# Ledger of designs, part 31: peptides against a protein of PDB entry 4Z5W

Target 1, 305 residues: chain A of PDB entry 4Z5W
Amino acid sequence: IPDVFLELNKLWYFSAQSNLFNGEMPRSLSNSRSISLLSLRNNTLSGQIYLNCSAMTNLTSLDLASNSFSGSIPSNLPNCLRLKTINFAKIKFIAQIPESFKNFQSLTSLSFSNSSIQNISSALEILQHCQNLKTLVLTLNFQKEELPSVPSLQFKNLKVLIIASCQLRGTVPQWLSNSPSLQLLDLSWNQLSGTIPPWLGSLNSLFYLDLSNNTFIGEIPHSLTSLQSLVSKENAVEEPSPDFPFFKKKNTNAGGLQYNQPSSFPPMIDLSYNSLNGSIWPEFGDLRQLHVLNLKNNNLSGNIP

## One batch from the design tools (peptide; aimed at target 1 P245)

Design b2_p16_5_s1 (made by RFdiffusion4, then SolubleMPNN; from b2_p16_5, 7 letters changed)
Fold by OpenDDE base, seed 1:
Formats: sequence, structure tokens, C-alpha cells
Structure b2_p16_5_s1 (fold): chain B 305 residues (1-305), chain A 16 residues (1-16)
Amino acid sequence: as target 1 above (305 residues)
Amino acid sequence: SPIPFVDEDPFYLTTE
């Protein structure tokens, strides 16, 4: 990318996604005072990510996903006082979340999907301090770590939590009950064990639940048949979507179905590929807004209602 | 109303 952005003093939005750009980010771009939305997703950009947050005072959204950046996660990003959305998916950091992110009060949406992030305990301990954090995507990180169950963890404003395909051990963490506005939970493709906790059915805004491909045992909690968002349409709060798309994938190499906003996901309960037993509750019929109920490959018995 | 059972392999969500 040419170093010409100093001349573009009115540039508010720059999208150069899905091109063949290589080399480093131009210094003029990293110092742009005018830019609000920056997307360079799906290129071959390299070097260290550097943003001059003192200059980039209008930066609200940053998408650098699917690039060949190296080095550390920029610890100065919390100094970008208007920065709300960050997509750093598929950037191989091999790092922990910076401690400075405790101060990232502008942050509303964060993705590190497939970014070789390490230490989930530290990551969640840090990110819980982001009081405005609504969307957190950590898929394909923390390989074989334990999902922390520390009850003190609190994500008060969390709406979308995706921590899939991490081979995480542990149980569904009780601290998620402190996120009453949770709309979407994906913990699929882990090694999570124990029972599915009944308190999940108390998450009145939860319309998308994926616990598929884990090692869950016991019965399906009857409380899931009373998920208010799936009983009635009235509670679908359309909230501001992250400025990055989501993808539904079967594996890392497959093309995914693209979803531009979490609200575009079909209302779903996926509990497939577990070791669940007991019956399918007839009261799942009360979930009039449910589009997908996947219970495949379990130990369920009895009648299909 | 029939429960919408889907016999598909599980997916996961990403942003990549």
C-alpha cells in the first residue's frame, strides 16, 4: 500500500479488503487523523502492527484480519479512545492479551479468532474490565487449556461469546450467568465436560446456543424449553453489530457461510455430538421462534415429541 | 408444531 494517506486528510473510511496488498502498513495510514473505519482484511500485509493512537483520534473500527502481521499485540490500542471494534482474526501472534486491555473502555467488539492467543485465564481476567465489551470471539485459540470457572469473572454487557474449536477442558462456567444480556453462545468443538447447567435457560436473551461437539453428559436441562427469546419474538433487541462478519464453518479449511450480524443467525440450539441422555422434552415445541434444534449423535432415548 | 430437527454435522463460529 503506498504511503500517500497524508494527502487524504478527509479519508473517513478505507476498505482495501480481499486484495493482494503486501508489505507493511504505510506510516501515513498509521498516523491518519481522519480515518474512522480501517479494513485491510484478507491481504498479505506483514511486519508489526503499529497504530499511532495519539494521531488516529477518529479511529472507531479496525479490521486487520487474515494478514501476515508478526510480533506482539499492540499494547497501546487502549489509547485509541474511540476504537470500538477490532478484528485481529487469523493473525499469528503467539501471545497473551496485553494487560493494557484492562483499560480498553471504548472496546465493544473484539475478535482474535485463530490468532494463536495463549492463556485463556489471563485473557478473560483482562477482558472482563472492558465494561462496554459486547462481542468477544476467541475461536481457535488456547489449545487444550482449561476454560476458567472462576465465579468472580464478570462480563456484564456481553451479548456474543464465541470460544469454539479450542479443545478447552472444564465445564460450562458459572460466571456466564453474570451475563444476563447474552444472546449468542458458542462453545462448540471443545472438550468441555459435566452437565449442561440449568441456569442457561435463565438467559432470557439467548437465541443461539451451540454446545456441539463436546463431552457433555446427563440430561438436557428442561429450562432450555423456557428460553424466553425462543418463546416470543418481542425480546429480540437489535443491537449494533460488530463491524466484522461472522462465518459458520465445519472446519478451518472449509468455506464458511458469512453472516454480517449476529441477529442474522437462525435461532438455534445445537447440543449435537455429546453424550447426553434422557428424553427430548416435549416442551421444546413451545420454542416457537426456534429454527434449528440439533441433538444428533447423543445417547438420547424415548419418543421424539 | 414439528420441532425443527436438523441432521447436520456441527458448525462453529469464526470471524476469519
Scores: peptide ipSAE 0.462, ipTM 0.815, DockQ to the pose 0.873
OpenDDE base, seeds 2, 3, 4, 5: peptide ipSAE 0.049, 0.307, 0.431, 0.288; ipTM 0.668, 0.720, 0.800, 0.761; seed 3 fails the geometry check

Design b2_p16_5_s2 (made by RFdiffusion4, then SolubleMPNN; from b2_p16_5, 6 letters changed)
Fold by OpenDDE base, seed 1:
Structure b2_p16_5_s2 (fold): chain B 305 residues (1-305), chain A 16 residues (1-16)
Amino acid sequence: as target 1 above (305 residues)
Amino acid sequence: SPLPFVDEDPFYLTTE
């Protein structure tokens, strides 16, 4: 990308996604005072990510996903006082979340999907301090780590949590019960064990639940048949979507179905590919808003209602 | 009403 952004003093939005741009980010772009939305997703950009947060006072959204950046996660990003949305998916950091992110009060949406992030305990301990964090995507990180169950963890404003395909051990963490506004939970493709906790059915805004491809045992919690968001339409609070798309994938190499906002996901309960037993509750019929119920490949018995 | 059963392999969500 040419170093010409100094002349573009009115540039508010720059999208150069899905091109063949290589080399480093131009210094004039990293110092742009006017830019609010920066998307360079799906290029071959390299070098260290550097943003002059003292200059980039209008920066609200940053999408650098699917680039060849190297080095550390920029610890100064919390100094970008208006920065709300960050997509760093598919950037191979091989790093922990910076401690400075405890101060990232502007942060509303964060993705590190497939970014070689390490230490999930530290990551969650840090990110819980982001009081405005609504969307957190950590898919394809933390390989074979243990999902922390520390009850003190609190994500008060969390609406979307995706920590899929991490081979995580542990159980569904009780600290998620402290996120009453949770709308979407994906913990699929892990090594999570134990029972599915009944308190999940108390998450009145939860319309999308994916616990598929784990090692869950026991019965399906009857409380899932009373998920209020799936009984009635009235509680679908359309909130501001992250400025980055989501993809539904079967594997890392497959093309995913693109979803521009979490609200565009069909209301779903996926408990497939577990070791669940007992019956399918007839009261799942009360979930009039449910579009997808996947219970495939379990040890369920009895009648299909 | 019939339950919305699907016979699909599980997906996961990403942003990549």
Scores: peptide ipSAE 0.503, ipTM 0.899, DockQ to the pose 0.861
OpenDDE base, seeds 2, 3, 4, 5: peptide ipSAE 0.133, 0.447, 0.441, 0.418; ipTM 0.700, 0.814, 0.803, 0.804

Design b2_p16_5_s3 (made by RFdiffusion4, then SolubleMPNN; from b2_p16_5, 7 letters changed)
Fold by OpenDDE base, seed 1:
Structure b2_p16_5_s3 (fold): chain B 305 residues (1-305), chain A 16 residues (1-16)
Amino acid sequence: as target 1 above (305 residues)
Amino acid sequence: SSLPFTNEDPFYITTE
């Protein structure tokens, strides 16, 4: 990308997604005072990510996903006082989340999907301090780590949590019960064990639950038949979605189905590919808003309701 | 009432 953005003193939005741009991010762009929305997703940009947050005072959204950036996660991003949305998906950082992110009060939506992020315990300990964090995507990171169950972790405003395909060990963490606004939970494609906790059915806003492809045992919690968001339509608070799309994938090499908003996901309970036993509760019939119930490849018995 | 069963293989969500 040419270094010509100094002349673009009114540049509010720049999208150059899905091009063949290579080299480093232009310094004039990294110093733009006018830019609010920056998307360079799906290019071949390289070098270290540097943003002059003291200059970029209008930056609200940053999408650098699917680029060849290298080095550390920019520790100065919390100094971008208006930065709400960050998509760093598919950038090979091989790093931990910076401690400076404890101060990232503007942050509402963060994705590090497939970014070689390490130390999930440190990541969650840091990110819990982001009081405005609503969407957190950490898919394809933390390979074979343990999902921390520390009850002190608190994500009060969390609506979307996706930590899929990490081969994470542990149990469904009790600290998620401290996220009463949770709408979408994807913990699929891990090595999570134990029972599915009954308190998941108390998450009255939860319309999408994916626990598929884990090692869960025991019965399906009867409390899942009382998920209020799936009983009635009334609680679908359309909050402002992240400025980045979501993709539903079967594998890393497949094209995903694109969803522009979390609310565009069909209401779903996926418990498939576990070791769950017992019966299918007939009371799943009370979930009038449920579009998809996936119980495939379990040890369930009895009658299908 | 027929529950909305699917026999699909599980997906996961990404932003890539």
Scores: peptide ipSAE 0.544, ipTM 0.934, DockQ to the pose 0.852
OpenDDE base, seeds 2, 3, 4, 5: peptide ipSAE 0.092, 0.478, 0.419, 0.033; ipTM 0.657, 0.871, 0.785, 0.651; seed 4 fails the geometry check

Design b2_p16_5_s4 (made by RFdiffusion4, then SolubleMPNN; from b2_p16_5, 8 letters changed)
Fold by OpenDDE base, seed 1:
Order: C-alpha cells, then structure tokens, then sequence
Structure b2_p16_5_s4 (fold): chain B 305 residues (1-305), chain A 16 residues (1-16)
C-alpha cells in the first residue's frame, strides 16, 4: 500500500480488504487524522502493528484480520479514544492480552479469533474492565487451557461471547450469569465438562446457544425450555453489530458461512456431540422462535416429543 | 408441532 494518506485528509473510510497487499502498513495511514473505519482484512501485510492513537483521533473501527503481522498486540490501542471495534483474527501474536486493555473504555467489539492468544485467565481478567464490551470473540486460542470459573468475573454489557474450538477444560462458568444481556453464547468444540447449568435458562436474551462438541453430562436443563427470547419475538433487541463479519465453520480450514450481524443467526440450541442423558423435554415445543434444535450424538432416551 | 431438529455436524463461530 503506498504511503500517500497524508494527501487524503478527508478519507473517512478505507477498505482494501481481500486484496494482495503486502509489506508494512504505510506510516501515513497509521497517522491518519481523518480515517474512522479502517479495514485491511485478508491481505499479506506484515511487520508490527503500530497506530499513532494521538493522530488517529477519528478511528472507530479497525479490521486487520487475516494478515501476516508479527510482534506484540499494540498496548497503546486504549489511547485511541474512539476505537470501538477491533478485529485481529488470524494474526499470530503468540501473546497475552496487554494489561493496558483494562483501560479500553471505548471498546465495544473485540475479536482475536485464531490469533495465538495465551492465558485465558489473564485475558478475561483484563477484558472484564472494558465496561462497554458487548462482543468478545476468542475462538481458536488458549489451546487446552482451563476456562476460569471465578465468580468475580463480570461482563455486564456482554451480548456476544464466542470462545469456541479452544480445547478448553473446566465447566460452564458461573460468572456468565452476571451477563444478563447475553444473546449469543458459543462454547462449542472444547473439552468442557460437568452438567449444563440451569441458570443458562435465566438468560432471557439468549437466542443462540452452542455447547456442541464438549463432554457435558447429565440431563438437559428444563430451564432451557423457558428461554424468553425463544418463546416470544418481542425481546429481539437489534443492537449495533460489530463492524466485522462472523463465520460459521465446521473446520479451521474450511470456508465458513458469513453472517454480517449476530442477529442474522437463526435462533438455535445446539447441544450435539456431548454425553447428555435423559429425555427431550416436550416443552421445547413452546420455543416458537427456535429454528434449530441440535441434540445429535448424545445419550438421550425416551420419546421424541 | 415438530421440533426443529437438525442432524448437521456441529459448527463453531469465528471472525476469520
């Protein structure tokens, strides 16, 4: 990418996604005062990510996903006082989340999907201080770590939590009960164990639940048949979606189905590929908004209602 | 009413 952005003093939106751009991010771009939305996703950009947050005063959204950047996560990003959305998916950081992210009050949406992030305990402990954080995507990180169950963790405004395909151990963490606005939860493709907690059915905004491909045991909580968002349409709060797309994937190497907004996901309960037992509750029939109920590959018995 | 069962393999969500 040429270093010409000094001349583009009115450039508000720059999208150069899905090209063949290589080399480093231009210094003039890293110092742009005008840019609000920057997407360089799906290129071959390299070097260290550096943004001059003192210059980039209009930066609201940053998508650098699927690039060949190296080095540390930029610890100065919290100084970008308007920066709301960050997509750093598929950047091999091999790092922990910087402690400076405790101060990231502008942050609303963060993705580190497949970014070789380490130490989930530290990551969640840091990110809980982001009071405006609504969307957190940490898929394909923290390989074989333990999902912290520390009840003191609080994500009060969290709406979308995706921590899939991490081979995480532990149980469904009780601290998620402190996120009453949670709409989408994906903890699929882990090594989570224990029972599915009944308090999940108290998350009245939860319309998408994926716990598939874990080691859950016991019965399906009857409280899941009373998920209010799946009983009635009235509670579908269309909130501002992240400025980055989501992908539904079977495999890390497969192309995924693209979803531009979390609200575009079909209302779903996926509990497939576990060791759940007992019956299918007839009261799942009350979930009139449910599009997908996946209970495949469990130890369920009795009648299909 | 028939439950909306699917027999598809499980997916996971990402942003990549």
Amino acid sequence: as target 1 above (305 residues)
Amino acid sequence: SPLPFTDEDPFFLTTE
Scores: peptide ipSAE 0.475, ipTM 0.815, DockQ to the pose 0.869
OpenDDE base, seeds 2, 3, 4, 5: peptide ipSAE 0.446, 0.474, 0.460, 0.452; ipTM 0.792, 0.813, 0.803, 0.796

Design b2_p16_6 (made by RFdiffusion4)
Pose (drawn by RFdiffusion4):
Formats: sequence, structure tokens, C-alpha cells
Structure b2_p16_6 (pose): chain A 291 residues (1-233, 242-249, 256-305), chain P 16 residues (1-16)
Amino acid sequence: IPDVFLELNKLWYFSAQSNLFNGEMPRSLSNSRSISLLSLRNNTLSGQIYLNCSAMTNLTSLDLASNSFSGSIPSNLPNCLRLKTINFAKIKFIAQIPESFKNFQSLTSLSFSNSSIQNISSALEILQHCQNLKTLVLTLNFQKEELPSVPSLQFKNLKVLIIASCQLRGTVPQWLSNSPSLQLLDLSWNQLSGTIPPWLGSLNSLFYLDLSNNTFIGEIPHSLTSLQSLVSKPDFPFFKKGLQYNQPSSFPPMIDLSYNSLNGSIWPEFGDLRQLHVLNLKNNNLSGNIP
Amino acid sequence: SPTRSTDSGGGIVTYS
């Protein structure tokens, strides 16, 4: 990509995604005062990611995903004070999230999916301090690590939480109850154990729950039949493993408890869930009748 | 008896 961005001082939108571009991002792009939306995803771009946050005061959305970059996660990113969305998926950082991210108050959406992020314990202790974070994707990182149960964790405004295919040990942590506005929860494809917490049924905005492919035991909590959003009625897309979904509401309401060791019966009170589109209880130890 | 996959790749991601 040519180094001509000093000359293009009115450019507020640049999208070069899904091309064959390689090499580093030109430094002038890293200094662009005017750039607001930048999407370079799905190229062969490489090198240490550098962004001058004193210079890029209009930067609001950054998508460098699925590229050949290496090095660390830039620690100066919280200083890009208008930056609201970062898609860093499929960049092999082989690194932890910098502590400075606790100060990233403009951040509302973050994806490190399949990015070789280590130490979920430190990553979550940091990111809980980003007060405006509404969506977090940590899928395909933290391999075989433990999902922290430390009760001090609070993600208050969190709407979407996705940490799948990490093979995480531990249980569904209770601190997730500190995210009362949670819409979409995906903990699937992990090594999670214990029972399914009844407090999940207390999440009034939750419409999509994927607990599939874990080691969960015990009963289906009765509270799931009283889930409010299941009983009664921005750009950074998601892919389901790939089928594209543009926003969290693009996912039909779902309960997927499949591929666990759950026991007991199916509650008749599930009939109260009139807004439920998908119920997947396959590959469990469930017994009794079908209500 | 229920079984599960130990391979990684499923779930919601942000790339095709």
C-alpha cells in the first residue's frame, strides 16, 4: 500500500480488505489525522503493527484481522481516543494483552479470535476495566488454560461474550452474573465442568446461549424455562463454525446444551419459551418423558 | 454414553 496518506488529508474511509497486499502498513497511514474507518483485513500485511495515536485522532474502527502481522499487541492503542472497534482476529501475536488496555475507555468492541492470546486470567482482569465494552470475542485462544473463577471480575455493560474452542478447564464462573445485560453467550467447545448455574435464567436480555461441547454434568436448571427474552419479545460481523452474521441479533434465539453429560428430564415449563427458535439438547444423558 | 470433540475450530468467530 503506497505511502501517500499525508497527501490524502480528507480521507476518512479506507477499505482495502480481501486483496493480496503485503508488506507493512505505510507509516503515513499510521499518521493519518483524518482516517476514521480503516479496514485492511484479509491481506498478507506484515510486521509489527504501529499506530500513532497522537496523530490518528479520528480513528474509530480498525480491522487488521486475518493478516500476517507479528510482534506484540500495540500498547499505545488506548490513546487513540475515538477508537471504538478493533478486529484483531487471526493475527498471531503469541502474546498477552497489555495492561494499558485497562485504560481503553473508548473501546466498545473487541475481537482477538484465533490470535494466540495467552493467559486468560490476566486478559480478563484487564479488560473488565473497559467500561464501555459491549462485545468481546476471545475464541480460539488460551488453549487448555483455566477459565478464572476469581469473583472480582465485573463486565458491567457486556452484551456479547464469546470465548469458544479454547478447551477451557473450570466451571461457568459466577462473576458472569455481573453482566446483567448479556445478550449472547458462547462458551462452547471447551473442557468446562460442574453443573449449569441456575442464575443464567436470571439474565433478562439473554437470547442466545451456546454451552455445547463441554463436560457439564447435573440437571438443566429450571430457570432456563423462565428466561425473559426467550419468553417474550454498527459494523463488525461474526462467523459461525463459515456463515456470516452481521450483528448479535442476526442469531436466532437458541439454547444449545448439546454434547454434555446433562441428566434429569426436560421441563414442561420450556413451553413457556415462545420466542425460542433453536433448542439443541443432543448427546446428553437426559431421561424421562418428552413434555 | 455422550461424547465430545476435543478438536478446536467450532463456535462463533470473526473471520470466514

Design b2_p16_6_s1 (made by RFdiffusion4, then SolubleMPNN; from b2_p16_6, 5 letters changed)
Fold by OpenDDE base, seed 5:
Structure b2_p16_6_s1 (fold): chain B 305 residues (1-305), chain A 16 residues (1-16)
Amino acid sequence: as target 1 above (305 residues)
Amino acid sequence: APTRSTERGGGIVTFE
C-alpha cells in the first residue's frame, strides 16, 4: 500500500479487503486524521500493528482480520477515543488481552476469533470494564482452559457472546444471568458440563442459543419454552450492527455462511450432540418465532409432541 | 451413547 494518505485529507472510508497487499501499513495511513472506517481484512499485511490514536481522531471501525501481522495487541487502542468496532480475527498474536483495554470505553464490538488469545480469565476480567461492549467474539482461542464462573463478572450491555470451539471446561457461568440484553449466545464445540441452567429462559431478548457439541446432562430446562423473544415478535430495535460480518462454520475448514448482522441469524435453539435426557416439552409449540430446534444426538425419550 | 460429531471447530467466527 503506497504512503500517500497525507494528501487524502477527505478520505472517510478506506476498504482494500480481499486483495494481495503485503508489507506494513503505511505511516501516513496510521496517522490519517480523516479516516473513520478502515478495512484491510483478508490480505498478507505484516509487521507490528501501530495506530497513532492522537492523529486518528475520526477512526470508528478497524478491520485487520486475516492478515500476517506479528507482535503484541496494540495497547494504545483505548486512546482512539471514537474507535467502536475491532476485528482482529485470524491474526496470530499468541498473547493475552492488554490491561489497557479496561479503559476502552468507546469499544462496542470486538472479535479475536482464531487469534491465539490466551488466558480467558484475564480476558473476561479486563473486558467487563468496557461498559459499551455489546458484541464479543472469542471463538477458537483459550484451548482447553476453564470458562470462569466468578459471580463478580458483569457484562451489563452484552448482546452477542460467541465463545465457540475453545474446548473450554466448566459449566454455563452464572455471571451471564447479569446480561439481560443478551440476544445471541454461542458456546458450541466446548467441553462444558453439568445441567443447562433454568435462568437461561429468563433472558427475554435471547433468540439464538447454541450449546451444541458439549457434555451437558439432565433434562432440557422447561424455562426455554417461555423465551419471550421466541414467543412474540418483539421488534428488536435494529441497533447498529458491528461493521464486520459473521460466518457460521460447521467445521474449521468449511466455508461459513455469511451473516451481515446478528439479526440475520434465524431464531434457533441448538442443543444437539449432548447427553440430555427426558422428554421434548410440548410447550416448545408456544415458540411461534422459532425457526430451528435442533435436539439430535442426545438421550431424549418419550413421544415427539 | 450419543456420538460426538467427528467434525471439530464449528461455531460463529468473523473470518471467511
Scores: peptide ipSAE 0.584, ipTM 0.890, DockQ to the pose 0.781
OpenDDE base, seeds 1, 2, 3, 4: peptide ipSAE 0.575, 0.584, 0.574, 0.577; ipTM 0.880, 0.884, 0.878, 0.884

Design b2_p16_6_s2 (made by RFdiffusion4, then SolubleMPNN; from b2_p16_6, 5 letters changed)
Fold by OpenDDE base, seed 3:
Structure b2_p16_6_s2 (fold): chain B 305 residues (1-305), chain A 16 residues (1-16)
Amino acid sequence: as target 1 above (305 residues)
Amino acid sequence: SPTRSTEQGGGILTFE
C-alpha cells in the first residue's frame, strides 16, 4: 500500500479488503487524522500493528483480520478514544489480552477469532471492564482451557457472545445471567459439561442459542420454552451491528454462510450432539418465532410433540 | 453414546 494517506486529508472510509497487499501498513495511514473506518481484511500485510491513536482521532472501526501481522496486540488501542469495532481474527498473536483493555470504554465490538489468544480467565477479567462491549467473539482460542465460572464477572451490555471451538471445559457460567441483553450465544464445539442452566430461559432477548457439540447432561430446561424473543416478535431495535461480518461454519472444512449482522441469524436453539435426556417439551410449540430447533444426537425419549 | 459429529470445529467466526 503506498504511503500517500497524508494527501488524503478527507479520507473517511478506506476499504482495501480481499486484495494482495503485502508489506507493512503505511506510516501515513497509521497517522491519518481523517480516517474513521479502516478495513484491510484478507491481505498479506505484515510487521507490527502500530496505530498513532493521538493522530487517529476519528478512527471508529478497524478490520485487520486475515493478515500476516506479528508481535503483540497493540496495548495503546484504548487511547483511540472513538474506536468501537476491532476485528483481529486470524492474526496469530500468541498472546494474552493487554491489561490496558480494562480502560477501553469506546469498545463495542471485538473479535479475536482464531488469533492464538491465551488465558481466557485473564481475557474475561479484563474485558468485563469494557462497559460498552456488546459483541465479543473469541472462537478458536484458549484451547482446552477452563471457562471461568466466577460469579463476579459482569458483561452488563453484552448482546453477542461467541466462544466456539475452544475445547473449553467447565459449565455454562452463571455470570452470563448478569447479561440480560444477550441476544446470541454460541458456546458450540467445546467440552462444557453439567446441566443446561434454567436461568438461560430468563434471557428475554436471546433468539440464538448454540450449545451443540458439548457434553451437557440432564433434561432440557423447561424455561427455554419461555424465551420471550422466540414467543413474540419483539422489534429488536436495530442497534448498529459490528462493522465486520459473521461466518457460520458447520465444520472447519465447510464454507461459512455469511451474516452481515447478528439479527440476520435465524432464531435457533441448537442443543445437538450432547448427552441430554428426558422429553421434548410440548411447550416448544409456543416458540412461534423459532426457525431451527436442533436436538439431534442426544439421549432424548418419549413422544415428539 | 452421543457421537461427536466427526466434523472438527464449527460455530460462528469473523473470517472467511
Scores: peptide ipSAE 0.517, ipTM 0.870, DockQ to the pose 0.759
OpenDDE base, seeds 1, 2, 4, 5: peptide ipSAE 0.513, 0.506, 0.512, 0.507; ipTM 0.865, 0.869, 0.872, 0.874

Design b2_p16_6_s3 (made by RFdiffusion4, then SolubleMPNN; from b2_p16_6, 5 letters changed)
Fold by OpenDDE base, seed 2:
Structure b2_p16_6_s3 (fold): chain B 305 residues (1-305), chain A 16 residues (1-16)
Amino acid sequence: as target 1 above (305 residues)
Amino acid sequence: SPTRSTERGGGITTFE
């Protein structure tokens, strides 16, 4: 990418996604006063990620996903006072979340999917201080770590939580009950155990639940038949979605189905590939908005209602 | 025990 962004003093949006760009991010781009939205996703860009937050006063969105960047996570990003959305997916950091992210009050959406992030306990302890955080995607990190169950963790404004394919141990954490606005939960492809907690059915905005490919036991909580978002057409207020798309993958090697917004996901309960027992509740018939109920590969018995 | 899916590493991501 040429170093010409000093001349582009009116540039608000720069998208150069899905090209063959290599080398470093241009220094003039890292100092752009005009740019609000920057996407360089799916290139071969390299070097250290550096942004001059004192210059980049209009930066609101950053997508650098699927690049060959190296080095540390930029600890100065909280100084970008308008920066709301960050996609650092598929950048191999081999790092912990910086402590400076405790001060990241502008942050609304963060993804580190497949970024070799370590220490989930520290990551969640840091990110809980981001009071405006609505979307958190941490898929393919924290390999074989324990999912913290510390009740003091609070993500009050969290709407989307995705921590899939981490081989995480532990249980569904009680601190998620402190996120009453949660709409989408994906904890699939872990080693989570215990029972599915009944308080999940109290998350009135929860329309997408994926707990598949875990080690859950016991019965399906009856409270899942009372998920209000699946009973009634709540007008999903089109809240400002992240400026980055989501991809539902069946496996690590397949291309994902693209979803531009969380609201584009079909209303779903996926509990497949666990060790759940008991019956299918007839009251699943009350979930008139439910598109997908996946209970396959469990120990369920009785009649199909 | 039910067999896990052979499709290792599914779930939602933000990369293609």
Scores: peptide ipSAE 0.576, ipTM 0.881, DockQ to the pose 0.765
OpenDDE base, seeds 1, 3, 4, 5: peptide ipSAE 0.568, 0.570, 0.569, 0.574; ipTM 0.874, 0.875, 0.879, 0.884

Design b2_p16_6_s4 (made by RFdiffusion4, then SolubleMPNN; from b2_p16_6, 6 letters changed)
Fold by OpenDDE base, seed 3:
Structure b2_p16_6_s4 (fold): chain B 305 residues (1-305), chain A 16 residues (1-16)
Amino acid sequence: as target 1 above (305 residues)
Amino acid sequence: APTRSLERGGGIVTFE
């Protein structure tokens, strides 16, 4: 990418995704006062990620996913006072979340999908201080760690939580009950155990639940038949979605289906590939907005209602 | 034991 961004003093949106750009980020780009949205995803950019947050006063969105950047997660990003969305997916950091992210009050959407992030306990302890955090994607990190169940963890404004394919141990954490605005939960492809907690059915905005490919036991909580978002068409307030798309992958090697917004996901309960027992509740028939009910590969018995 | 899907590493991500 040429070092010409000093001349582009009116440039607000720069999207150069899915090209063949290599080398480092231009210094003029890292110092741009005009840029609000920066997307360089799916290139071969390298070097250290450095942004001059004192210069980049308009930066609101950063997508650097699927690049060959090296080194540390930029600890100064919280100084970018308008930065809301960050996609660092598929950047191999081999790092913990910086402690400075406790101060990241502008942050609304964060993805580290497949970024070799370590220490989920520290990550969640840090990120809970991000009061405006609505979307958190941590898929393909924290390999074989334990999902912390510390009741003091609190994500008050969380709408989208995705921590799939980490082989995480533990249970569905009670602290997640403190996220009453949760709309989408993906904890699939872990080693989570215990029972599915009944308080999940109290998450009135939860329209997408993926607990598939875990080790859950016991009955399906009857409270899941009363998920308000699946009973009634609540007009999901079109809150500004993350500036980055989501991809539902069946496996790591397959192309995923693209979803530009969390609201574009079909209303779903996926409890497949667990050790759940008991009956299918007839009251699943009350979930008039449900598009997908996947209960396959469990120990369920009785009649199909 | 319920057979895990033959697919490995499913779920939602933010990369292609």
Scores: peptide ipSAE 0.577, ipTM 0.880, DockQ to the pose 0.734
OpenDDE base, seeds 1, 2, 4, 5: peptide ipSAE 0.568, 0.577, 0.573, 0.568; ipTM 0.874, 0.878, 0.876, 0.874

Design b2_p16_7 (made by RFdiffusion4)
Pose (drawn by RFdiffusion4):
Structure b2_p16_7 (pose): chain A 291 residues (1-233, 242-249, 256-305), chain P 16 residues (1-16)
Amino acid sequence: IPDVFLELNKLWYFSAQSNLFNGEMPRSLSNSRSISLLSLRNNTLSGQIYLNCSAMTNLTSLDLASNSFSGSIPSNLPNCLRLKTINFAKIKFIAQIPESFKNFQSLTSLSFSNSSIQNISSALEILQHCQNLKTLVLTLNFQKEELPSVPSLQFKNLKVLIIASCQLRGTVPQWLSNSPSLQLLDLSWNQLSGTIPPWLGSLNSLFYLDLSNNTFIGEIPHSLTSLQSLVSKPDFPFFKKGLQYNQPSSFPPMIDLSYNSLNGSIWPEFGDLRQLHVLNLKNNNLSGNIP
Amino acid sequence: SLPPSGFITTDSPPPP
């Protein structure tokens, strides 16, 4: 990509995604005062990611995903004070999230999916301090690590939480109850154990719950039949493993408890869930009748 | 056997 971005001082939107571009991002792009939306994803771009946050005061959305970049996660990123959305997926950082991210108060959406992020314990202790974070994708990282149960963790405004296919040990942590506005929860494809916590049924905005492909035991909590959003009625897309979904509401309401060790019966009170589109209880130890 | 359930990611597919 040419280094001409000093000359293009009115450019607020640049999208070069899904091309064959390689090399580093030109430094002038890293200094662009006017750039607001930048999408370079799905190229062969490489090198240490550099962004001058004193210079890029209009940067609101950054998508460098699915590229050949290496090095660390830039620690100066919280200083890009208008930056609201970062898609860093499929960049092989082989690194931890910098501590400075606890100061990233403009951040509302973050994806490190499949990015070789280590130490989920430190990553979550840091990111809980980003007060405006509404969506977090940590899928395909933290391999075989433990999902922290430390009760001090609070993600208050969190709407979407996805940490799948990390083979995480531990249980569904109670501190998730500190995210009362949670809409979409995906903990699937992990090594999670224990029972399914009844407090999940207390999440009034939750419409999509994917606990599939874990080692969960015990009963289906009765509170799931009283889930409010299942009983009664921005750009950074998601892919399901790939089928594209543009926003969290693009996912039909679902309960997927499949591929666990769950026992007991199916509650008749599930009939109360009139807004439920998908109920997947396959590959469990469930017994009794079908209500 | 039935296939396992899927999971959500932001891994965009590559161009052809």

Design b2_p16_7_s1 (made by RFdiffusion4, then SolubleMPNN; from b2_p16_7 with S5P I8L S12A P14A)
Fold by OpenDDE base, seed 5:
Structure b2_p16_7_s1 (fold): chain B 305 residues (1-305), chain A 16 residues (1-16)
Amino acid sequence: as target 1 above (305 residues)
Amino acid sequence: SLPPPGFLTTDAPAPP
C-alpha cells in the first residue's frame, strides 16, 4: 500500500479487503487524522500492528482480520478514544489480551476468532471493564482451558457472546446471569459438562442459544419454553451491528454461511450432540418465533409433542 | 433452508 494518506486529508472510509497487499501498513495511514473506517481484511500484510492513536482521532472501526501481522496485540489501542469496532480474527498473536484493555471504554465490538489467544480467565477479567462491550467473539482460542465460573465477572451490556470450538472444560458460567441484555450465546463445540442451568430461561432477550456438541447431562430446563424473545416479537431495537460479518462453520476447515448482521440469525435453540435425557416439553409449542429447534443426538425419550 | 449445523466465528473463509 503506498504511503500517500497524508495528502488524503478528507478520507473517512478506506476499504481494501480481499486483495494481495503485502508489507507493512504505511506510516501515513497509521497517522491519518481523517479516517473513521479502516478495513484491510484478507490480505498478506505483515509486521507489527501500530496505530498512532494521538493522530487517528476519528478512527471508529478497524478490520485487520486474516493478515500475516506479527508481534503483540497493540496495547495503545485504548488511547484511540473513538475506536468502537475491532476485528483481529485470524491473526496469529500467540498472546494474552493486554492489561491496558481494562481502559477501553469506547470498545463495543471485539473479535479475536482464531487468533491464538491464551488465558481465558485473564481475557474475561480484563474485558469485563469494557463497559460498552456488546459483541465479544473468542471462537477458536483458549484450547483445552477451563471456562471460568467466577461469579464476580460482569458483562452488563453484553448482547452477543461467542466462545465456540475452544475445547473448553467447565460448566455454563453463573456470571452470564449478570448479562440481562444477552441476545445470542454460542458455547458450542466445547467440552462443557453438568446440567443446562434453568436461569438461561430468564434471559428475556435471548433468541439464539447454541450449546451443541458438548457433554451436557440431565433434562432440558423447562424455563427454556418461556424465553420471552421466542414467545413474542419484541421489537429488537436495531442497534448498530458490528462492521464485520459472522460465519456459521460446520467444522474448523469448512467454508461458513455468512451473516452480515446479528438480526439475520434465525431464532434458534440448538442442544444437539449432548447427553440430555427426559422428554421434550409440550410448551416448546409456545415459542411461536422459534425457527430452529435442534435436539438430535441426545438420550431424549417419551412422546414427541 | 435451515442453517447448517456448526459454530459461529468471524474467521472468514479464505478467498477461493
Scores: peptide ipSAE 0.466, ipTM 0.841, DockQ to the pose 0.495
OpenDDE base, seeds 1, 2, 3, 4: peptide ipSAE 0.447, 0.465, 0.462, 0.433; ipTM 0.840, 0.851, 0.841, 0.834

